Peptides against a protein of PDB entry 1EMU. Designs and how they scored, part 13

Target 1, 132 residues: chain A of PDB entry 1EMU
Amino acid sequence: PPYLKWAESLHSLLDDQDGISLFRTFLKQEGCADLLDFWFACTGFRKLEPCDSNEEKRLKLARAIYRKYILDNNGIVSRQTKPATKSFIKGCIMKQLIDPAMFDQAQTEIQATMEENTYPSFLKSDIYLEYT

## One batch from the design tools (peptide; aimed at target 1 T43 L61)

Design b2_p14_7 (made by RFdiffusion4)
Pose (drawn by RFdiffusion4):
Structure b2_p14_7 (pose): chain A 132 residues (1-132), chain P 14 residues (1-14)
Amino acid sequence: as target 1 above (132 residues)
Amino acid sequence: SDEELIQEAIERGK
């Protein structure tokens, strides 16, 4: 059963659209859906190839991710990401040197944040328990 | 827009 696999690993949960939808509903109610959206945005950004034809799209996307999740140090993703990590990301944006992996470290930190609090809480939540 | 670009990245990431 897919719902049982979701309890075995965060990666299993995020590899299933039903799991993602349920988990995001939980996060939305807890006021922190940005954690998941950012996690997927980093993955989406990284899969874009660094070729000339994608250059403009990638710069705009890197800036968008930076402005929404990294810029103001008050949002939940910004609060859960390290200062040096955000500093590096800002540098990449300003220099316009955006490697596909530039958000990897921030993504890892956000992933650990979900594994440490919201993911376990989700598995014990009414939303999950009802679904199962 | 920024929001459209993030939504496209989220969808691709999924």

Design b2_p14_7_s1 (made by RFdiffusion4, then SolubleMPNN; from b2_p14_7, 5 letters changed; failed a check: a repeat of another design)
Amino acid sequence: SDDELIEEAIKLGE

Design b2_p14_8 (made by RFdiffusion4)
Pose (drawn by RFdiffusion4):
Structure b2_p14_8 (pose): chain A 132 residues (1-132), chain P 14 residues (1-14)
Amino acid sequence: as target 1 above (132 residues)
Amino acid sequence: SPSDYEDEVLDSLL
């Protein structure tokens, strides 16, 4: 059963659209869906190849992710990401040196944040328990 | 597919 696999690893949960939908509903109700959206945005950004034809799209996307999740140090993703990590990201944006992996460290920190609090809470939530 | 969700997240940012 897919719902049982979701309890075995966050990666299993996020590899199933039903699992992502349920988890995001939970996060939305807890006021922190940005954690998941950011996690997927980093993955989406990284898969874009660093070729000339993608250069403009990638710069706009890197800026968008930075503006929404990294810029104001008040949003939940910004609050859960380390200062040095955000400093590096800002440098990449300003220098326009955007490697595909530039958000990796921030993604890892956001991933650990979900594994540490919201993911376990989700597995004990009414939403999950009802679904199962 | 999770890739569809990735696309939707990216499109929402642009």

Design b2_p14_8_s1 (made by RFdiffusion4, then SolubleMPNN; from b2_p14_8, 5 letters changed)
Fold by OpenDDE base, seed 2:
Structure b2_p14_8_s1 (fold): chain B 132 residues (1-132), chain A 14 residues (1-14)
Amino acid sequence: as target 1 above (132 residues)
Amino acid sequence: SPEEIEQEILDSLL
């Protein structure tokens, strides 16, 4: 069943709607749902192909992602991203150089945080175990 | 789906 695949890799968990729902619920009670939300925001943002028709939308999204997750020094995403990574993103925003890959490094760092901390904890949580 | 979740999160930012 899918829940067994979730225990094999974070990728399998994040590729399953039910897995995502349970994991997000767990993260919310741990006060770190922003890790997952940021990860999905980065993925969604990268998929937006730059063109004249979506230039303004992409800029607005980039700014929103930056302000909500990177600029907030008290936020878990900000705490789990490197200063150089945050500075790079700030630079992109200020220069209005909005490359689809501008959040890639930050996403990688947040993914590593989940892999090392919240994902293993989820697999030991009542939420996951009661589901199985 | 994961793609729908991506869209929902992005939409919530605007």
Scores: peptide ipSAE 0.792, ipTM 0.973, DockQ to the pose 0.873
OpenDDE base, seeds 1, 3, 4, 5: peptide ipSAE 0.786, 0.790, 0.784, 0.789; ipTM 0.973, 0.973, 0.972, 0.973

Design b2_p14_8_s2 (made by RFdiffusion4, then SolubleMPNN; from b2_p14_8, 5 letters changed)
Fold by OpenDDE base, seed 3:
Structure b2_p14_8_s2 (fold): chain B 132 residues (1-132), chain A 14 residues (1-14)
Amino acid sequence: as target 1 above (132 residues)
Amino acid sequence: SPEQIEQEILDSLL
């Protein structure tokens, strides 16, 4: 069953709608839902191919992601990303150089945070264990 | 789907 694959890798968990739902529920209870939301925002953003028709949309999205997750010093994402990474993103925003990969490093760092902390905890949680 | 979740999150930011 899919839940067994979820225990094998975070990637498998995040590739399954039911897995995502349970994991997000868990993260919300832990006050860390922004980790997952940011991760998906980065993935979705990267998939938007730059073109004249979506330039404004991409800029707005980049700014929104930056303001919500990176600029907020009280946020879990901000606390779990390196200063150099945040500075790079800020630079992209200020220069309006919106590359599809501009959040890649931040996403990697947040993924590492989940891998090391919340993901293992999820696999030991009542939410996951009761599902199995 | 994961892709749908991505889109929903992005839409929520605008």
Scores: peptide ipSAE 0.801, ipTM 0.974, DockQ to the pose 0.872
OpenDDE base, seeds 1, 2, 4, 5: peptide ipSAE 0.797, 0.800, 0.797, 0.798; ipTM 0.974, 0.974, 0.974, 0.974

Design b2_p14_8_s3 (made by RFdiffusion4, then SolubleMPNN; from b2_p14_8, 4 letters changed)
Fold by OpenDDE base, seed 1:
Formats: sequence, structure tokens, C-alpha cells
Structure b2_p14_8_s3 (fold): chain B 132 residues (1-132), chain A 14 residues (1-14)
Amino acid sequence: as target 1 above (132 residues)
Amino acid sequence: SPSDIEKEILESLL
């Protein structure tokens, strides 16, 4: 069943709607749901191909992602991203150079955080175990 | 689906 695949890799968990729902619930209880939300925001943002018709939208989205997750020094995402990574993103925003990949390094760092901490904890959680 | 979640999160930011 799918829940067994979730235990094999974070990728399998994040590719399953039910898995995402349970993991997100767990993260909310841990006060770190922003890790997952940011991860998905980055993926969604990268899928928006630059063109004249969506330039304004992409800039607004980039700014929103930056302000919500990166600029907030007390946020879990900010605490789990490196200063150089955050500085790069800030630079992109200030220069209005909005490349689809501008959040890639930050996403990688947040993914590593989940892999090393919250994902293993989730597999030991009552939420996951009761589902199985 | 994961894509739906991506859209939901992005839309919530605007």
C-alpha cells in the first residue's frame, strides 16, 4: 500500500496527496508546516515559465515567497536556510531578476532539513502509525 | 494531487 512507500522515501511521501496531508498535519503540530509549504511554493514557482504575460505575477509571487518565508528571521524556513542563500534571493528580488530557479538552493536546504529531522519523526508519529 | 497543492499555496500568497 502507499503508506509503505512513504516510509521508503520522502519523495514517495510528497508525491502522494494523502501522504502530504498527513505529513502536513504532523508538521503543523510541530510548528513547522512552513517547511513543506515553502517546498511546494518553490516547486510551483519554478513551473511558471517566464513570459511577457506572467512577468508581473511572477514578480509578485517571488516577493510574497521572499517576505513570508525568507525575510522573517524568526521563521523556521529562515532559520534553516543559509545566509548566503537568503542574500542571493534578496538580491534577485531587489534587482527584479526573477529566474525560475531562484529558490532552488533554498528548497534544497529545506528538503535536507525535512530529510534529516521532520520526515524521520513523522514515520514514528502517532499520525502515521495510526494510519497504517 | 501535488500540483493542486502547489497552486493552492501559491494562490494563498497573493
Scores: peptide ipSAE 0.760, ipTM 0.970, DockQ to the pose 0.872
OpenDDE base, seeds 2, 3, 4, 5: peptide ipSAE 0.760, 0.756, 0.760, 0.760; ipTM 0.969, 0.969, 0.969, 0.969

Design b2_p14_8_s4 (made by RFdiffusion4, then SolubleMPNN; from b2_p14_8, 6 letters changed; failed a check: a repeat of another design)
Amino acid sequence: SPEEIEQEILESLL

## One batch from the design tools (peptide; aimed at target 1 D16 Q17 F40 A41)

Design b2_p15_1 (made by RFdiffusion4)
Pose (drawn by RFdiffusion4):
Structure b2_p15_1 (pose): chain A 132 residues (1-132), chain P 15 residues (1-15)
Amino acid sequence: as target 1 above (132 residues)
Amino acid sequence: NSPESYMDEVIENLL
């Protein structure tokens, strides 16, 4: 059963659309869906190849991720990411040197945040328990 | 149940 696999690893949960939908509904109700959206945004950004034809799209996307999740140090993703990590990201944006992996460290920190609090809470939530 | 559609939606919302 897919719902049982979701309890075995966060990666199993995020590899199933039903699992993502349920988990995001939980996060939305807890006021922190940005954690998941950011996690997927980093993955999406990284898969774009660093070729000339993608240069403009990638710069706009890197800026968009930075502006929404990294810029104001008040949003949940910015609060859960380290200062040095955000400093590096800002540097990449300003220098326009955007490697595909530039958000990796921030993604890892956000991933650990979900594994540490919201993911376990989700597995004990009414939403999950009802679904199962 | 691939996550690709959700990922595409997240990217589109950012652009």

Design b2_p15_1_s1 (made by RFdiffusion4, then SolubleMPNN; from b2_p15_1, 4 letters changed)
Fold by OpenDDE base, seed 1:
Structure b2_p15_1_s1 (fold): chain B 132 residues (1-132), chain A 15 residues (1-15)
Amino acid sequence: as target 1 above (132 residues)
Amino acid sequence: GSPESYIQEVIESLL
């Protein structure tokens, strides 16, 4: 069953809508749902191929991601990303150099945070165990 | 199910 695959890797969990739903519920209770939302925001952003028709959308989205998750120093995403990573993103926004990969390093760092902390805790949670 | 629907939901919430 899918829930066994979720325990084998975070990737399997994040590739399943039901897994995402349960994991996000857990993260909300822990006050850190922004980790997951940011991760998916980065994925969604990277999927937007640069072209004339989506230039404004991409810029707006990049700014929104930056302002919501990176600029807020009290946010969990900001606390779990390195200063150099945040500085790079800020530079991209200020220079309007909106490369599809501009959030990749930040996404990697947030993924590592989930792998090391919230994902293992989720597998020990009542939410996951009651589902199994 | 696919994560695509949630990706879209997150993106739309930011725009």
Scores: peptide ipSAE 0.773, ipTM 0.965, DockQ to the pose 0.929
OpenDDE base, seeds 2, 3, 4, 5: peptide ipSAE 0.771, 0.771, 0.771, 0.772; ipTM 0.964, 0.964, 0.964, 0.964

Design b2_p15_1_s2 (made by RFdiffusion4, then SolubleMPNN; from b2_p15_1, 5 letters changed)
Fold by OpenDDE base, seed 1:
Structure b2_p15_1_s2 (fold): chain B 132 residues (1-132), chain A 15 residues (1-15)
Amino acid sequence: as target 1 above (132 residues)
Amino acid sequence: GSPESYIQEVIDSLL
């Protein structure tokens, strides 16, 4: 069953809508749902191919991601990303150099945070165990 | 189900 795959890898969990729902519920209770939302925001952003028709949309989205998750030093995403990574993103925003990969390093760092902390805790949670 | 629906939900919430 899918829940066994979720325990084998974070990737399997994040590739399943039901898994995402349960994991996000857990993260909300822990006050860190922004980790997951940021991760998916980065994925969504990277999928937008640069072209004339979506230039404004891509810039707007990049700015929104930056302002919500990176700029706020009190946010969990900001606390779990390295200063050099945040500075790079800021530079891209200021220069309006919006490469599809501009959030990749930040996404990797947040993914590592989930792998090391919230994902293992989720597998021990009542939410997951009661689902199994 | 696919994660695509949630990706879109997150993106829409930011725009």
Scores: peptide ipSAE 0.785, ipTM 0.966, DockQ to the pose 0.930
OpenDDE base, seeds 2, 3, 4, 5: peptide ipSAE 0.784, 0.784, 0.783, 0.785; ipTM 0.965, 0.965, 0.965, 0.966

Design b2_p15_1_s3 (made by RFdiffusion4, then SolubleMPNN; from b2_p15_1, 5 letters changed)
Fold by OpenDDE base, seed 1:
Structure b2_p15_1_s3 (fold): chain B 132 residues (1-132), chain A 15 residues (1-15)
Amino acid sequence: as target 1 above (132 residues)
Amino acid sequence: GSPESYIQEVMESLL
C-alpha cells in the first residue's frame, strides 16, 4: 500500500496527494506547514519555462515567494535557509534575473530540514500511525 | 493521486 512507500522515502510521500495531505496536516499542527508549501512553490516555479507571455507572471511569483518565505526573518523557511542562499535570491529579485532555478538551493536546504526533522517525526506521529 | 493539484493550489495562492 502507498503508506509503506511513504515510509521508504520523503520523495514517495511528496509524490502522493494523500501523503501530502496527511503530512501537511501534521506540519500544520507543528506550526511548520510553510516548509512544505515553500518546497512545492519552488517546484511549481521551476516548471514555468520563461517566455515573453509569462515574464510578468514569473516575476510576480518570484517576488511573492521571496516576500512570503525568505524576507520574513521570523518565518521557519527563513530560519532554515542559509544567509548566502537568501542573499542570492534577494539579488535575483533586485536585478530582475528570474531564472527557473533561482530557488533550487533554498529548496534543497528546506528539503534537508524536512528529511532530518519533520519527516521522521511524521512517521512516528499518531496521524500517520492511525492511517496505517 | 498526483501532487500536481497541490502544486497548482500553492501557486494560485501566491497571486
Scores: peptide ipSAE 0.779, ipTM 0.966, DockQ to the pose 0.928
OpenDDE base, seeds 2, 3, 4, 5: peptide ipSAE 0.776, 0.774, 0.776, 0.777; ipTM 0.965, 0.965, 0.965, 0.965

Design b2_p15_1_s4 (made by RFdiffusion4, then SolubleMPNN; from b2_p15_1, 5 letters changed)
Fold by OpenDDE base, seed 1:
Order: sequence, then C-alpha cells, then structure tokens
Structure b2_p15_1_s4 (fold): chain B 132 residues (1-132), chain A 15 residues (1-15)
Amino acid sequence: as target 1 above (132 residues)
Amino acid sequence: GSPESYIEEVMESLL
C-alpha cells in the first residue's frame, strides 16, 4: 500500500496527494506547514519556462515567494535557509534576473530540514500510525 | 493521486 512507500522515502510521500495531505496536517499542528508549501512553490516555479507571455507572472510569483518565505526573518523557511542562499535570491529579485532555478538551493536546504526533522517525526506521529 | 493539484493550489495562493 502507498503508506509503506511513504515510509521508504520523503520523495514517495511528496509524490502522493494523500501523503501530502496527511503530512501537511501534521506540519500544521507543528507550526511548520510553510516548509512544505515553500517546497512545492519552488517546484511549481521551476516548471514555468520563461517566455514573453509569462514574464510578468513569473516576476510576480518570484517576488511573492521571496516576500512570503525568505524576507520574513521570523518564518521557519527563513530560519532554515542559509544567509548566502537568501542573499542570492534577494539579488535575483533586485536585478530582475528570474531564472527558473533561482530557488533550487533554498528548496534543497528546506528539503534537508524535512528529511532530518519533520519527516522522521511524521512517521512516528499518531496521524501517520493511525492511517496505517 | 498526483501532487500536481497541490502545486497548482500553492501557486494560485501566491497571486
């Protein structure tokens, strides 16, 4: 069953809508749902290939991601990303150099945070165990 | 199910 695959890797969990739903519920209770939302925002952003018709949309999205998750120093995403990574993103925004990969390093760092902390805790949670 | 629907939800919430 899918829940066994979720325990084998974070990737399997994040590739399943039901897994995402349960994991997000857990993260909300832990006050850190932004980790997951940011991770998916980065994925969604990277999927948008630059073209003339979506230039303004991509810029708006990049700025929104930056302002919501990176600029807020009290946010969990900001606390779990390195200063150099945040500085790079800020630079991209200020220079309006909006490459699809501009959030990749930040996404990697947030993924590592989930792998090391919230994902293992989720597998020990009542939410996951009651589902199994 | 696919994670695509949640990706779209997150992206839409940012605009």
Scores: peptide ipSAE 0.768, ipTM 0.964, DockQ to the pose 0.929
OpenDDE base, seeds 2, 3, 4, 5: peptide ipSAE 0.766, 0.764, 0.766, 0.766; ipTM 0.963, 0.963, 0.964, 0.964

Design b2_p15_2 (made by RFdiffusion4)
Pose (drawn by RFdiffusion4):
Structure b2_p15_2 (pose): chain A 132 residues (1-132), chain P 15 residues (1-15)
Amino acid sequence: as target 1 above (132 residues)
Amino acid sequence: SPSQPYMDEVIESLL
């Protein structure tokens, strides 16, 4: 059963659309869906190849992720990401040197944040328990 | 990937 696999690893949960939808509903109700959206945004950004044809799109996307999740140090993703990590990201944006992996460290920190609090809470939530 | 539609939606929402 897919719902049982979701309890075995966050990666299993995020590899299943039903799991992602349920988990995001939970996060939305807890006021922190940005954690999951950012996690997927980093993955989406990284998979774009660093070729000339993608340069403009990638710069706009890197800026968008930075503006929404990294810029103001008050949003939940910004609060859960380290200062040095955000400093590096800001540098990449301003220098326009955007490597595909530039958000990797921030993604790892956000992934650990979900594994540490919201993911376990989700597995004990009414939403999950009802679904199962 | 089954998660690809959600990823596309997240990316599109940022553009």

Design b2_p15_2_s1 (made by RFdiffusion4, then SolubleMPNN; from b2_p15_2, 6 letters changed)
Fold by OpenDDE base, seed 4:
Structure b2_p15_2_s1 (fold): chain B 132 residues (1-132), chain A 15 residues (1-15)
Amino acid sequence: as target 1 above (132 residues)
Amino acid sequence: SSNQPIIDEIMESLL
């Protein structure tokens, strides 16, 4: 069953809508749902191919992601991303150079945080174990 | 992909 795949890799968990739902619920209880939301925001942003017609929309989205997750010093995403990474993102926003990959490093760092902490905790949580 | 609905939800919430 899919829940066994979730225990094999975070990637498998994040590819499954049911797995995501359970994991997100767990993260909300832990006060760190922004880790997952940011991760998916980065994925969604990267999937938007730049073109003349969507430049303004992409800039708006990038600013929103930056403002909500990176600029907020009290947020868990900000606390779990390196200063240099946040500075790079800020630079992209300020220069309005909105490359699809501009959040990749931040996404990698947040993914590492999940891999090292919240993902293992999820697998031993009541939410996951009761689902199995 | 089965994660697209979550992505869409999050992206829409940002705007």
Scores: peptide ipSAE 0.786, ipTM 0.965, DockQ to the pose 0.887
OpenDDE base, seeds 1, 2, 3, 5: peptide ipSAE 0.783, 0.781, 0.780, 0.785; ipTM 0.965, 0.964, 0.965, 0.965

Design b2_p15_2_s2 (made by RFdiffusion4, then SolubleMPNN; from b2_p15_2, 6 letters changed)
Fold by OpenDDE base, seed 2:
Structure b2_p15_2_s2 (fold): chain B 132 residues (1-132), chain A 15 residues (1-15)
Amino acid sequence: as target 1 above (132 residues)
Amino acid sequence: SSNQPFIEEVINSLL
């Protein structure tokens, strides 16, 4: 069943609607749902191909991601991303150089954070174990 | 993958 695949990799968990729902519920209880939301935001942002028709939308979205997750020094995403990564993103925003990959490094770092802490904890949680 | 609804939800919450 799918829940067994969730235990094999975070990728499998994040590709499954039920897995995502359970994991997000767990993260909310832990006060760190922003990790997952940021990860999905980065994925969604990267999928937007640069073109004249979506240039303003992409810039707006990039700014929103930056303001909510990177600029907030009290946020878990900001605390779990490296200063150089955050400064790079800030630079992109300030210069309005909005490459689809501008959040890739930050997403990688947040993914590593989940892999090292929240994902393993989720697999030991009542939420997951009761589902199995 | 089945994560598109969640991507859209997050994006919509930001815009």
Scores: peptide ipSAE 0.785, ipTM 0.968, DockQ to the pose 0.859
OpenDDE base, seeds 1, 3, 4, 5: peptide ipSAE 0.784, 0.780, 0.785, 0.784; ipTM 0.968, 0.967, 0.968, 0.968

Design b2_p15_2_s3 (made by RFdiffusion4, then SolubleMPNN; from b2_p15_2, 6 letters changed)
Fold by OpenDDE base, seed 1:
Structure b2_p15_2_s3 (fold): chain B 132 residues (1-132), chain A 15 residues (1-15)
Amino acid sequence: as target 1 above (132 residues)
Amino acid sequence: SPNQPIIEEIMESLL
């Protein structure tokens, strides 16, 4: 069953609608749902292919991601990303160089945080165990 | 895809 695949890899968990729902619920209870939300925001942003018609939308979205998750020094995403990574993103925003991959390093760092902390905790949680 | 709904939800919430 899918829940066994979720325990084998975070990727499997994040590629299942039920898995995502349960994991997000768990993260909300732990006060760290922004980790997952940021991760998906980065994925969604990277999927937007640059063109003349979506230039303003992409810039607005990049700024929103930056302001909500990176610039907020009290946020869990900001605390779990490296200063050099945040500085690079800031530079992209200031220069309006909005490459689809501009959040990739930050996403990688947040993914590592989940892999090492919240994902293992989720597999030991009542939410997951009661589902199995 | 299974994760497309949440991606759209999050992106829309940012705009």
Scores: peptide ipSAE 0.796, ipTM 0.972, DockQ to the pose 0.847
OpenDDE base, seeds 2, 3, 4, 5: peptide ipSAE 0.792, 0.789, 0.794, 0.796; ipTM 0.971, 0.971, 0.971, 0.971

Design b2_p15_2_s4 (made by RFdiffusion4, then SolubleMPNN; from b2_p15_2, 6 letters changed)
Fold by OpenDDE base, seed 1:
Structure b2_p15_2_s4 (fold): chain B 132 residues (1-132), chain A 15 residues (1-15)
Amino acid sequence: as target 1 above (132 residues)
Amino acid sequence: SPNQPIIEEIINSLL
């Protein structure tokens, strides 16, 4: 069943609608849902191929991601990303160099945080265990 | 894809 695949890898969990729902609920209860939301925001952003028709949308989205998750020094995403990574993103925003991959390093660091902390905790949670 | 709905939700909340 799918719930066994979720325990094998975070990727399997995040590629299942029910898995995402349960994991996000767990993260909300732990006060760290921004980790997952940022991760998906980065994925969504990277999927937007640069073109004249979506240039304004991409810039607006990049700026929104930056302001909500990176610029907020008190946020969990900001606390779990390295200064050099945040500095690079800031530079991209200031220079308006909005490459689809500009959040890749930050996404990788947040993914590592989930892999090492919240994902293992989720597999031990009542939410997951009661589902199985 | 299974994660497309949540991606759209999050992006829409940011814009």
Scores: peptide ipSAE 0.799, ipTM 0.972, DockQ to the pose 0.845
OpenDDE base, seeds 2, 3, 4, 5: peptide ipSAE 0.797, 0.796, 0.798, 0.797; ipTM 0.971, 0.971, 0.971, 0.971

Design b2_p15_3 (made by RFdiffusion4)
Pose (drawn by RFdiffusion4):
Structure b2_p15_3 (pose): chain A 132 residues (1-132), chain P 15 residues (1-15)
Amino acid sequence: as target 1 above (132 residues)
Amino acid sequence: SLLQENIEEEIAKRK
């Protein structure tokens, strides 16, 4: 059963659209869906190839991710990401040197944040328990 | 938005 696999690893949960939908509904109610959206945004950004034809799209996307999740140090993702990590990201944006992996460290830190609090809480939530 | 499309395209690849 897919719902049982979700309890075995966060990666299993995020590899299933039903799992993602349910988990995002939980996060939305807890006021922190940005954690999951950012996690997927980093993955989406990284899979774009660094060729000339994608250069403009990638710069705009890197800036968008930075502006929404990294810029103001008050949003949940910004609060859960390390200062040095955000400093590096800002440098990449300003220099326009955006490697596909530039958000990897921030993604890892956000991933650990979900594994540490919201993911376990989700597995004990009414939403999950009802679904199962 | 470009950011939202990027997120939706990434999620669409899942099971």

Design b2_p15_3_s1 (made by RFdiffusion4, then SolubleMPNN; from b2_p15_3, 5 letters changed)
Fold by OpenDDE base, seed 2:
Structure b2_p15_3_s1 (fold): chain B 132 residues (1-132), chain A 15 residues (1-15)
Amino acid sequence: as target 1 above (132 residues)
Amino acid sequence: SLLDELIEETIAEKK
C-alpha cells in the first residue's frame, strides 16, 4: 500500500494526496505547516512559465511567497533558510526579475529541514502509525 | 488568496 512507500522517501509522501493530508495534519499540530505549504508554493510557482499574459500574476505570487515565508523573521521557513538564499530572493523581488526557479534553493533547504526533522517524526507519530 | 489557490492547485495535481 502507498503508506509503505511514504516511509521509504519524503518524495513518495509528497506525491500522494492522502500522504500530504496526513503529513499536513501532523505539521499543523507541530506548528510548522508552513514548511509544507511553502514547498508546494515553490513547486507551483516553478510550473508557471513566464509570458506576457501571466507576468503580473507571477510577480504577485512571488511577492506573496516572499512576504509570507521569507520576510517574516519569526516564521519557520525564514528560520530554516540561509541568509544568502533569502537575500537572493529579496534581490529578485526588488529587481522584478522573476525567474521560475527563483525559489528553488529555498525549496531545497526547506525540503532538507523536513527530511531531517519533521518527516522522521511523522513516521513515528500516532497519525501515521494508526493509519498503517 | 492567490497564493492559497496556487498551493491547493499544486496539491490537487498530485496522485
Scores: peptide ipSAE 0.828, ipTM 0.974, DockQ to the pose 0.962
OpenDDE base, seeds 1, 3, 4, 5: peptide ipSAE 0.828, 0.827, 0.828, 0.826; ipTM 0.974, 0.973, 0.973, 0.973

Design b2_p15_3_s2 (made by RFdiffusion4, then SolubleMPNN; from b2_p15_3 with Q4D N6L R14K)
Fold by OpenDDE base, seed 2:
Structure b2_p15_3_s2 (fold): chain B 132 residues (1-132), chain A 15 residues (1-15)
Amino acid sequence: as target 1 above (132 residues)
Amino acid sequence: SLLDELIEEEIAKKK
């Protein structure tokens, strides 16, 4: 069953809507749902190929991601991303250099945070264990 | 919001 695959890798968990739902519920209880939301935001943003027709949309999204997750020093995403990574993103925003990959390093760092902390905890949680 | 929609769309694409 899918829940067994979720325990094999975070990737499997994040590829399953049911898994995402349970994991997000867990993260909300832990006060760190922003980790997951940011991860998906980065993925979605990267998929938007630059063109004249979506330039404004991409800029707006980049700014929104930056303001919500990177600029907030009290946010968990900000706390779990390296200063150099955050500075790079800020630079992109200020220079209006909006490359599809501008959040890749931050996403990698947040993914590592989940892999090392929240994901293992989730697999030990009542939410996951009661589902199985 | 535009950001919320982006996140929801990505999740919706998952199996």
Scores: peptide ipSAE 0.826, ipTM 0.974, DockQ to the pose 0.966
OpenDDE base, seeds 1, 3, 4, 5: peptide ipSAE 0.817, 0.821, 0.820, 0.822; ipTM 0.974, 0.974, 0.974, 0.974

Design b2_p15_3_s3 (made by RFdiffusion4, then SolubleMPNN; from b2_p15_3, 4 letters changed)
Fold by OpenDDE base, seed 2:
Structure b2_p15_3_s3 (fold): chain B 132 residues (1-132), chain A 15 residues (1-15)
Amino acid sequence: as target 1 above (132 residues)
Amino acid sequence: SLLDELIEEEISKKK
């Protein structure tokens, strides 16, 4: 069953809507749902290829991601991303150099945070265990 | 919001 695959890798968990739902519920209880939301935001953003027609949209999205997750020093995403990474993103925003990959390093760092902390905890949680 | 829509769209594409 899918829930067994979720225990094999975070990737499997994040590739399943049911898994995402349960994991997000867990993260909300832990006060760190922003980790997951940021991860998906980065993925979605990267898929938007630059063109004249979506330039404004991409800039708006980049700014929104920056303001919500990077600029907020009290946020978990900000706390779990390296200063150099945040500085790079800020630079992109300030220079209006909006490359599809501008959040890649931050996403990698947040993914590592989940892998090392919240994901293992989720697999030990009542939410997951009761589902199985 | 535009950001919320982006996130929801990505999740909706999952299995």
Scores: peptide ipSAE 0.824, ipTM 0.975, DockQ to the pose 0.966
OpenDDE base, seeds 1, 3, 4, 5: peptide ipSAE 0.818, 0.821, 0.812, 0.822; ipTM 0.974, 0.974, 0.973, 0.974

Design b2_p15_3_s4 (made by RFdiffusion4, then SolubleMPNN; from b2_p15_3, 5 letters changed)
Fold by OpenDDE base, seed 5:
Structure b2_p15_3_s4 (fold): chain B 132 residues (1-132), chain A 15 residues (1-15)
Amino acid sequence: as target 1 above (132 residues)
Amino acid sequence: SLLDELIAEEIATKK
C-alpha cells in the first residue's frame, strides 16, 4: 500500500496527495509547514519555462517566494538555508535575472532538512501510525 | 495569491 512506500522514501511521500496531506498536517502542528510549501513552490517555479508571455509572472513569483520564505529571518525556511544561498537568491532578484534553477540550492537544503528531521519524525507520529 | 496557486497546482499534479 502507498503508506508503506511513504516510509521508504521522502520522494514517494511527496508524490502522493494523501501522503502530502498527512505530512503537511503534521508539519503544521510542528510549525514547519513552510518547508513543504517552499519545496513545492520551487518545483513549480522551475517548471515554468521562460518566455515572453510569462516573464512578468515569473518575476512576480520569484519575488513572492523570496519575500515570503527567504527574506523573513524568523521563518523556518530562512533559518534552514545557508547565508550564501540566500545571498545568491537576493542577487538574482535584485538583478532581475530569473533563471528557472535559481531556487535549486535552497530547495536542496530544505529537502535535506526534511530528510534529516521532519520526515523521520513524521513516520513516528500518531498521524502516520494511526493511518497505517 | 499567485504563489498559493503555484503551490496548489503543483500538489494537484500528484497522484
Scores: peptide ipSAE 0.815, ipTM 0.973, DockQ to the pose 0.966
OpenDDE base, seeds 1, 2, 3, 4: peptide ipSAE 0.815, 0.814, 0.810, 0.814; ipTM 0.973, 0.973, 0.973, 0.973

